# Peptides against a protein of PDB entry 3C2G, part 16

Target 1, 209 residues: chain A of PDB entry 3C2G
Amino acid sequence: IRTFDLLGLLLHDSDAIDGFVRSDGVGAITTVVQYPNNDLIRAGCKLLLQVSDAKALAKTPLENILPFLLRLIEIHPDDEVIYSGTGFLSNVVAHKQHVKDIAIRSNAIFLLHTIISKYPRLDELTDAPKRNRVCEIICNCLRTLNNFLMMWIPTPNGETKTAGPNEKQQVCKFIEIDILKKLMSCLSCEGMDTPGLLELRSTILRSFI

## One batch from the design tools (peptide; made by RFdiffusion4, then SolubleMPNN)

Design b1_p10_1_s3 (from b1_p10_1, 6 letters changed)
Fold by OpenDDE base, seed 3:
Structure b1_p10_1_s3 (fold): chain B 209 residues (1-209), chain A 10 residues (1-10)
Amino acid sequence: as target 1 above (209 residues)
Amino acid sequence: MEELGAALPK
């Protein structure tokens, strides 16, 4: 725990973060968070989130790391772990087709739906810190979905990949009224990127047109 | 349309 906190303090700049990732830092964290200690898992996932934008991640083998992380955020009860893990996922898949492919093969789309579905409506959460954290988790999930959907949207200059039948079916679950209501409720949360959420909504809707 | 990263922990 203290070691991860210390590492987090030392990894304050992009060069240090990138150096850590190049030195298999993500693998090291992943090894440590396999221990059944919730405080350690929380600290490790927080550190993962901190390094999740590292350029070196594009060259890091994630074939074993991503499935493990996905399983962790599927089953772990701590919202802080879920927040950090979904945040890591959204960042690590961004602009990295091969990472998106690993995540999708590892059932990430379905998992994102599962995570969103397990949380209550934000209006049912009276505790503001908890409500905000849940909102952030939902946003992380939806942002990840957006990054997946972007692969299948025609770009002016690129070959449009076609989603497979399974992926299409999994994506279709996000137009469920419950999911849409949760997305809309996030727009009312303080400190949320409202423009980004609106764009996401548009992307989701366009994926079905 | 832009790919979105998560907000870094504050």
Scores: peptide ipSAE 0.039, ipTM 0.725, DockQ to the pose 0.594; fails the geometry check
Fold by OpenDDE base, seed 1:
Structure b1_p10_1_s3 (fold): chain B 209 residues (1-209), chain A 10 residues (1-10)
Amino acid sequence: as target 1 above (209 residues)
Amino acid sequence: MEELGAALPK
């Protein structure tokens, strides 16, 4: 636990973060968080989030790491773990087609829907810290979905990848009224990237027109 | 349309 906190303090610049990632730091963290200790898992996932935008991740094999993390955030009850894990997922798939492919093959789209669905509406949460954390989790899930959807948007030259039938079916679940209401509720939270969420809303809706 | 990252923990 204290080791992850210390590492988090030391990894304050891009060069240090890249150095850590190049040294298989992500693999090391994922090995440690396999222990059934919630404090350790929380600290490890927080550190993963801190390094999740590293350029070196483009060259890191994630075939074993990403499926493990997806399973962790599927089953773990701690919102802090879910927050860190979904944040990591959103960042690590960004601008990396091969990582998106790994995530999709590991049922990430379905998982994102499951995570959003398990939380109550934000207006039902009276505790502000809890409400904000839930909002952040939902936003992380939706950002990740946006990054997946970007693969299937036609380019001006008419070239596009086509989603498979299963992926299309899973994506269709995100236009459910419950999901859209949760997205709209997140737009009302202070400190959120409102322009980004509006763009995401537009992307989701356009994907089905 | 741009890809979106997650907010890093402060």
Scores: peptide ipSAE 0.038, ipTM 0.725, DockQ to the pose 0.577
Fold by OpenDDE base, seed 5:
Structure b1_p10_1_s3 (fold): chain B 209 residues (1-209), chain A 10 residues (1-10)
Amino acid sequence: as target 1 above (209 residues)
Amino acid sequence: MEELGAALPK
């Protein structure tokens, strides 16, 4: 735990973060968080989130890391772990086709829907910190989905990757009224990036309607 | 449509 906190303090610039990632820092964290200690898992996932934008991740083999993380956030009850894990996922797949492919093969689309679905409507949450955290998790999931959707947008040359039937089915679940209501409820959360949420809503809806 | 990262804590 203290080691992760210290690492988090030292990894304050992009070069340090990239250096850490190049040194298999992500693999090291994921190895440590395999131990059944919730505090350790929380701290490790927080650190993963902190380094999740590293350019060096494009060159890091994630074939074992991503499936592990996806399983972790599927089963772990701690919102902080879910927040950090979904945040990591969103960032790590961004602009990285090969990472998106790993995530999708690892059932990420379905998992994102599952995560959103397991939380109550935000209007049912009276505790503001909890409500905000849930909103952030939902946003992370939707950002991740958005990043997946980018694969299926035609390029200027007309080339596009086509989603498979299963992926299409899983993606269609995000236009369910319950999911849309949860997204809309995030707009009422204090301190949230409302413009960003509106953009996400727009991009998701435009992709399917 | 742009790819987006995670929300960072403010």
Scores: peptide ipSAE 0.032, ipTM 0.675, DockQ to the pose 0.640
Fold by OpenDDE base, seed 4:
Structure b1_p10_1_s3 (fold): chain B 209 residues (1-209), chain A 10 residues (1-10)
Amino acid sequence: as target 1 above (209 residues)
Amino acid sequence: MEELGAALPK
């Protein structure tokens, strides 16, 4: 735990983060979080989130790491782990087609839907910290979905990847009324980036029109 | 549409 906190303090700039990632830091964290200690798992996932925007991740082999993390956030009951893991996923797939492909073949789209679906409506959560954390998790999932949708936008050369039939079907689950209501409920959460959420809402809805 | 990152812990 203290080691991850210390590492988090040392990883205060992009160069340090990139250096850590180039030194297989993500693999090292992933190894540590395999131990059945919830405090270690929480701290490790938090650190993963802190390094999740590293440019060096584009060169990191994630074929083993991503499936492991996806499995972790599928089964782990701690919202802090889910928050960090979904945040990591959102960032790590951003701007990286090959990472998106790994995530998608590892059933990430379905998992994101599952995560959103398992949480109650935000209006049913009376504890404000819990409600906000759930909102953040939902937002992480939807941002990840957004980043997947970007694969199917035409490139400057006019080429576009087409989603497979399975991916299309899984994506269509996100226009379910329950999912949309949860997204809308996030707009009422205190301390959230309301403009960002509105943009996300617009982007998601536009992808289905 | 733009690529979106997650909020980093403060």
Scores: peptide ipSAE 0.031, ipTM 0.684, DockQ to the pose 0.613

Design b1_p10_1_s4 (from b1_p10_1, 7 letters changed)
Fold by OpenDDE base, seed 2:
Structure b1_p10_1_s4 (fold): chain B 209 residues (1-209), chain A 10 residues (1-10)
Amino acid sequence: as target 1 above (209 residues)
Amino acid sequence: MEELGAARRK
């Protein structure tokens, strides 16, 4: 625990973060969090989130790391682990087609749907810190979905990949009324990534209409 | 070409 906290303090700038990532820091964290200690897992996932926007990740193979992290999120009920893990996922899939493909093959779409579905409506949460954390998790999931959907929308200058039948079925779950209500609820929360959620709304409309 | 996607969170 103290080691990850210390590492988090040392990784205060982009160059230090890139250096850590180039030294297989992400692999090192994933190795350490294999031990069944909740505090260690939480600290490790937090550190993963802190390095998830590093430029060096573009050159880092994630074929083993990403499926492991998805499984970790799936089996842990800890909101802090889920927050950090979904945040990491959201960041690493952004602007990286290969990483998106790994995530999709690793059942990320279904997992994200499951995560959103298990949380109550935000208006039912009276504790502000809990409500905010839940909202952040849902936003991370929805942002990740947006990154996936964008692959399948025709752009004026690019060849678009057609979603396979399995991907289509999984994506269709995100237009369920419960999910849409949660999207709208997140849009009403202060301090949330409203631009990203509005982009998702637009993306959904373009994908299904 | 940067693929279109949501902004990364810090």
Scores: peptide ipSAE 0.029, ipTM 0.620, DockQ to the pose 0.252
Fold by OpenDDE base, seed 3:
Structure b1_p10_1_s4 (fold): chain B 209 residues (1-209), chain A 10 residues (1-10)
Amino acid sequence: as target 1 above (209 residues)
Amino acid sequence: MEELGAARRK
């Protein structure tokens, strides 16, 4: 625990973060968080989030890391772990088609739906810190979904990757009324990625209408 | 279409 905290304190600049990632820091964290200690898992996932936008990650094989993390955030009850894990996922899939493919093959679309579905409506959460954290988690999930959906929208030249039948079925779950309501609720939260959520709304409409 | 980058979370 103290080690991850110390590492977090040392990783203040992009070069240090990239250096850590190049030194297989992500692999080291993922090894450590396999131990059944919730504090260690929380600290490790927080550190993963902190390095999730590192340029060096583009050169890091994620074939073993990403499925593990997806399984972790599927089963772990701690919102801080879920926040960190979904944040990591959203960052690593951004602008990386090969990472999106790994995530999709690892059932990420369905997992995102599951995560969103397990949380109550934001208006039912009276504790502001809890409500904000839940909103952030949902936003991370929805942002990730948007990046998946965008792969299947035709480009101006008419070229498009076609979603497989399974992916289409999984994506269709996001037009459920409950999910749409949660999307709308997130738009009302202060400090959220409102432009990204609005884009997702547009993307959903274009994908399903 | 330009893929949206996730917001940097630190």
Scores: peptide ipSAE 0.021, ipTM 0.612, DockQ to the pose 0.410
Fold by OpenDDE base, seed 1:
Structure b1_p10_1_s4 (fold): chain B 209 residues (1-209), chain A 10 residues (1-10)
Amino acid sequence: as target 1 above (209 residues)
Amino acid sequence: MEELGAARRK
């Protein structure tokens, strides 16, 4: 725990973060968080989130790491772990087609739906810190979904990846009224990535209408 | 179209 806190304090610049990632720091963290200690898991996932935008991740094999993290955020009850894990996922799939492919093969689309669905409506949460954290988790999930959907939108040159029938069915779940209401609720929260959420709304409409 | 999935800059 103290080691992850110390690393979090030391990794303040992009070069240090890239150096850590190039030294298989992500693999080291994922190894440590396999121990059944919730404090260790929380600290490790927080550190993963801190390094998740590193340029060096483009050269890091994630074939074993990403499926493990997806399983962790599927089963772990702590919102802080879910927040860190979904944030990591959102950042690592951004602008990285090979990482998107790994995530999709690892059932990430369905998992994102499951995570959004398990939380109550934001208006039912009276505790402001809890409400804000839940909103951030949902935003991370929705941002990740947008990155996937954009792969299947026809470009002006007509080049598109074709989603498989299973992926299409999984994505269709995001037009459920409950999910759309949660998206709208997040748009009303202060300090959220409103432009990103509006982009997702547009992407959903273009994909299904 | 550049993949608009911006990494959340910390």
Scores: peptide ipSAE 0.022, ipTM 0.623, DockQ to the pose 0.298
Fold by OpenDDE base, seed 4:
Structure b1_p10_1_s4 (fold): chain B 209 residues (1-209), chain A 10 residues (1-10)
Amino acid sequence: as target 1 above (209 residues)
Amino acid sequence: MEELGAARRK
């Protein structure tokens, strides 16, 4: 735990982060968090989130890491783990087609839907810190969804990757009324990535209408 | 194909 905290303090610049990632730091974290300690898992996932913007991740093989992380998120009913994990996911899939493919093959779309669906409506959460964390989680999930949807939007040259039938079916779940309501609720939350959520709204409209 | 996606955030 302290090691991850220390690492987090040391990884304050992009070069350090990239160096860590190039040294298989992400793999090291994922190895450590296999130990069944909730505090360790939280700390490890937090550190993953901290390095999730690393440029070096584009060259990091995530074939084993992503499925592991997704499974970790799936089995841990811990908001901090889910927050960090979905945050990591949202960042690593951004602008990386191969990473998106790994995530999709690893059932990320369905998992994200499940995560959003399991949380109550934000208006039902009276505890502000809890509500904010839930909102952030939903935002991470929705941002990830946006990244997936974006890959299926035709480029100006008319080229687009088409969603497979399974992916399309999974994505269609995100237009259900409950999900849309949660998207709208997140848009009303203070301090949230409103531009990103608005982009998603636009992406949804473009993808499904 | 162009890499499309949302901006990253910490």
Scores: peptide ipSAE 0.034, ipTM 0.692, DockQ to the pose 0.220; fails the geometry check

Design b1_p10_2_s1 (from b1_p10_2, 6 letters changed)
Fold by OpenDDE base, seed 3:
Structure b1_p10_2_s1 (fold): chain B 209 residues (1-209), chain A 10 residues (1-10)
Amino acid sequence: as target 1 above (209 residues)
Amino acid sequence: EEIVKKYKFE
């Protein structure tokens, strides 16, 4: 625990973060969070989030790490872990095609839907900190989804990948009224990436409806 | 102060 806190305190500099990632720091964290200690898991996932935009991640093999993290955020009950994990996921898939492919093969699209679905409606959450955290988690999931969808948007001047039938089916679940309501509720939360969420909404509608 | 990362959106 204290080690991750210490690392978190030291990793204020982008070069330090990149150095940590180059030294297989992400692998080290994922090894530690395999132990059934919620405090370690929370601290480790928070640290993952803190390094999730490191340039060195583009060169890091994530084939084993990412599926593990996806499984963790699927089953872990702690919102802080889910927040950190979904935040990590959203950042690592951004502009990294091979990471998107790993995530998709690891059933990430379905998982994102599952995560969003497990949370109550934001209007049912009276506790502001809890509501905000849930909103952030949903936003992280939706951001990740948008990053996937962008791969399949036809460009006027370019070849685009086509989503497979399974991916299309999984994406179609996000047009469920409950999911759409949660998306809309997130737009009302202060500090959310409203433009990005609106982009996602547009992307979903254009791609699948 | 928590290091807040700017989440990437594509």
Scores: peptide ipSAE 0.024, ipTM 0.582, DockQ to the pose 0.099
Fold by OpenDDE base, seed 2:
Structure b1_p10_2_s1 (fold): chain B 209 residues (1-209), chain A 10 residues (1-10)
Amino acid sequence: as target 1 above (209 residues)
Amino acid sequence: EEIVKKYKFE
């Protein structure tokens, strides 16, 4: 715990973060969070989130790390772990095709739907800190979905990948009325990336037209 | 202040 707090204090500089990632820092954290200690898991996942936007991650093999993290956020009951894990996932798949492919093969699309479905509607949450954290988790899931969907949208100058039949079926679950209501509720939350959520809405519409 | 890193979209 204290080690992760110290690392969190040191990792404010982008070069320090890249140095940590190049030294297999992500692998080291994922090894430590395998111990059945919730405080350690929470601190480790928070540190993963803090390094998740590092440029050095583009050269880091994630074939063993990403499936482990997906399993962790599938089963762990702590919203802080889910927040950090979904935030990490969102950032690592951004601009990294090979990481998107690993995530998709590891059933990430279905997992994102499962996570969103687990939480009640935001209007049913009276506790403001809990409501905000749930909103952030849903936003992280939806941001990750947007990063996947963008691969399958035709660009004027690019070869478009075609989603497989399983991926298409999993994506179709996000147009369920309950999921759409949760997306819309996130747009009303203060401090959320409203432009990003509006982009996702546009991406979803373009994916089904 | 917890430096909330801004998440990246593609």
Scores: peptide ipSAE 0.023, ipTM 0.572, DockQ to the pose 0.099; fails the geometry check
Fold by OpenDDE base, seed 1:
Structure b1_p10_2_s1 (fold): chain B 209 residues (1-209), chain A 10 residues (1-10)
Amino acid sequence: as target 1 above (209 residues)
Amino acid sequence: EEIVKKYKFE
């Protein structure tokens, strides 16, 4: 715990973060958070989120790390762990095709739907900090989904991958009325990435045309 | 204050 907090205090600049990532810092964190201590898991996932946009991650092998993180955020009950884990996932898949492929093979699309589905409606949450945290988690999931869907939308000048039948079926779950209501509720939350959520809405609709 | 990280879209 204290070691991760100390590392978080030292990793304020991009060069230090890149240095940590190049030294297999992400692998080290994922090894330590396998210990069944919720405080340690929370601190480790927070540190993962802190380094999640590092340039060095583009060259880091994530074949073992991503499946582990996906399993962790599937089962862990702590919203802070889910927030950090989904935030990490959304950033590491951005602009990294090989990372998207690893995540998809590890059933990430279905997991994103599961995470969104497990939370109550935002209008049922009276505590503003809790409501905002839940909204942020949903937004992280939806950002990750958008980055996946964009791979399968034909562009006039580009070779587009085709989504497999399983991926198509999993994507179809995101047009459920309960999911759409949660997406719309996130658009009303202060400080949310409204342009990004509108982009996702457009991307989802285009996936069914 | 929780530093709101800038999340990336593709």
Scores: peptide ipSAE 0.022, ipTM 0.566, DockQ to the pose 0.098
Fold by OpenDDE base, seed 5:
Structure b1_p10_2_s1 (fold): chain B 209 residues (1-209), chain A 10 residues (1-10)
Amino acid sequence: as target 1 above (209 residues)
Amino acid sequence: EEIVKKYKFE
């Protein structure tokens, strides 16, 4: 715990973050959070989130890391872990196609739907901090989905990959009325990136037209 | 490979 806090204090510049990532820092954190200690898991996932936008992640092998993290956020009950884990996932998937492929093969699309589905409607949450955290988690999931969907949108100049039949079926679950209501409720949350959410909505809708 | 949208978390 204290080590992660110290690392979090030191990793405020891009060069330090990149140095940490190049030194297999993500693998090191992932190894440590395999220990069944919730405080350690929370601190480790927070640190993962803090380094998740590092350019060095594009060169990091994530074949073992991503499946582990996906399993963690599938089963862990703590919203802070889910927030950090989904935030990490959304950022790392943005880096390279191979990372997207690893995540998809690891059933990430279905997991994102599962995560969104497990939370109550935002209008049922009376505690503003809890409501905002849940909204942020949903946004992280939808952002990750957006990064996947962008691979399958025809571009004028690119070889567009086609989603497999399973991926298409899993994507179709995001047009469920309950999911759409949660997305719409996130647009009304204070402190949310409304333009970003509108972009996500537009991408989702375009994937079904 | 085109880097899609990244977010910085506080």
Scores: peptide ipSAE 0.023, ipTM 0.619, DockQ to the pose 0.357

Design b1_p10_2_s2 (from b1_p10_2, 6 letters changed)
Fold by OpenDDE base, seed 1:
Structure b1_p10_2_s2 (fold): chain B 209 residues (1-209), chain A 10 residues (1-10)
Amino acid sequence: as target 1 above (209 residues)
Amino acid sequence: SEIVVKYEFE
């Protein structure tokens, strides 16, 4: 725990973060969080989130790391772990087709739906910190979905990857009324990226038109 | 566009 905290204090700039990632820092963290200690898991996932936008991740092999993280956020009960893990996922797949492919093969789309579905409606959460954390988790999931959907939207040049039938079916689950209501509820949360959520809404709608 | 969010320590 203390080691992760110390590393977090040292990683304040992009160059330091890239250096850590190039030195297989992500692999080191994922090794540590395999121990059955929730405090270590929380601290490790938080550190993963902090380095999740590193440019060096584009050159990092994630074939073993990403499936492990997906399994972790599928089963772990701690919202802080889910928050950090979904945040990492959204950032690590951005602008990296090969990482998107790994995530999709590991059933990431279905997992995102599962995570959103397991949380209660935001209006049922009276504790503001808890409500905000749940909203952030939902937003992380939806941002990840957006980044997946972008690869299947036709470009002006006509070159687009086509989603398979299974992926299409999984994407269709996100137009369920419960999911849409949760998206709309997030738009009303303070401190949220409202423009980003509106863009996501637009992306979802375009995927079904 | 694709979304990248910079997270700060809480």
Scores: peptide ipSAE 0.391, ipTM 0.858, DockQ to the pose 0.671
Fold by OpenDDE base, seed 3:
Structure b1_p10_2_s2 (fold): chain B 209 residues (1-209), chain A 10 residues (1-10)
Amino acid sequence: as target 1 above (209 residues)
Amino acid sequence: SEIVVKYEFE
């Protein structure tokens, strides 16, 4: 815990973050969070989130790291871990086809649906901090989905990658009424990435037209 | 476009 706190204090600079990632910092964190200590898991995942936009991640092998993280956020009960993990996932897959491929092969699309589905409707949450955290998790999942769907959006010249039948089936689950309602409910939360959510809505519509 | 969010330290 103290080590992660110290790292947090030192990693306010983007160059420092990039240096940490280049020195296999992500691998080091993932090693630490394998211990059955919730405080370590929370701190480690938070640190992962904080470095998730590092440029050096484009050169980091994630073949072992990403499936582990997906399994962690599938089973861990702590919203803080889920928040950090889904945030990391959304950022790390962005603009990285090879990372998207790893995630998709590890059933990430279905997992995102599962995570969204396990949370109650936002209007059923009276505690504002809890409601906001749940909203943020849903947003992280939906941003991740957006980044996946963008692979299959036709370009102006009509060329696009084709989703496999399994991926298409998994994507189709996101047009369920409960998922759509949760998407729309996030738009009512202050401080959320409303433009991103609107873009996702557009992406979903384009994916099914 | 694809979405990347910068998360600040708490």
Scores: peptide ipSAE 0.387, ipTM 0.871, DockQ to the pose 0.661
Fold by OpenDDE base, seed 4:
Structure b1_p10_2_s2 (fold): chain B 209 residues (1-209), chain A 10 residues (1-10)
Amino acid sequence: as target 1 above (209 residues)
Amino acid sequence: SEIVVKYEFE
């Protein structure tokens, strides 16, 4: 645990982060978090989040890692793990089509919906730190969704990937009124990426029109 | 555009 914290403190430089990733640091973390220790899992997932935007990840095979992490956040009810995991997911799929494909094949879209659905409405949360964390998790999920949806938006030249029928069905779950309400609630939270959420709203509209 | 969020080290 302390080792992960120490590593996190040392990984302030992008080159250092890339070096860590190139040295199979992500694989090492995923190996460690397989141990049934909640503190270790939290620390490991936090570290994953910290390196999740590394350029070197584009060259890292994630075929085994990503499904494992998705499963981890699926079964672990810990907000910190879910926060870190969804944050990791949102960053690693960004600008990486092959990673998006792995995530989608691993039922990521459905998982995102499940996560959002399990959390209460933000207005029901009286504890501000808890409410903020939940909002961040929902935002991570929605940001990830946005990155997926962007693949299927037609480009001006008419070239676009087509979502499969399963993906379409999974995406359709996000137009549920409860999901939309949670999206709107996140827009009112302080310190959130409001422009990003507005972009998602636009993307959703474009995807379902 | 795709969204990437950089998290600050806490």
Scores: peptide ipSAE 0.017, ipTM 0.563, DockQ to the pose 0.660
Fold by OpenDDE base, seed 2:
Structure b1_p10_2_s2 (fold): chain B 209 residues (1-209), chain A 10 residues (1-10)
Amino acid sequence: as target 1 above (209 residues)
Amino acid sequence: SEIVVKYEFE
């Protein structure tokens, strides 16, 4: 635990982060968080989040790492782990088609829906820190969804990928009233990425119209 | 553009 904390302090710039990632740091963390220690898992996932936007991840094999993380955030009860994991997922799929494909094949779209669905409405959470963390988790899920949806939007060059039937069905679940209400609730939370959520809303509308 | 979560060190 202390080792991860110390490492987190050292990884404060992009070069250090890239160096860590190039040395298979992500694989090392994922190995450590396989042990049934919640404090270790929390610290490890936080560290994953810290390196999740590293450029070196584009050259890192994630075929085993990503499915493991998806399983972890599916079952782990700690909101801090879910926060870090969903944040990592959003960043790691960004601008990387290969990683998006791995995530989608691992049922990531459905998982995002499951995570959002398990939390109560934000207005039912009276504890502000808890409410904010839940909002952040939902936002991370929705950000990830946006990154997936972007694949199926036509580019200026006229190139477009077509979502498969299963992906379409999974995406359709996000237009459920309860999901939309949670999206709207997140827009009302202070400190949230409102522009990003508005972009997602626009992307969803364009996907269904 | 694609959304990336910026991590802030606490």
Scores: peptide ipSAE 0.033, ipTM 0.694, DockQ to the pose 0.590

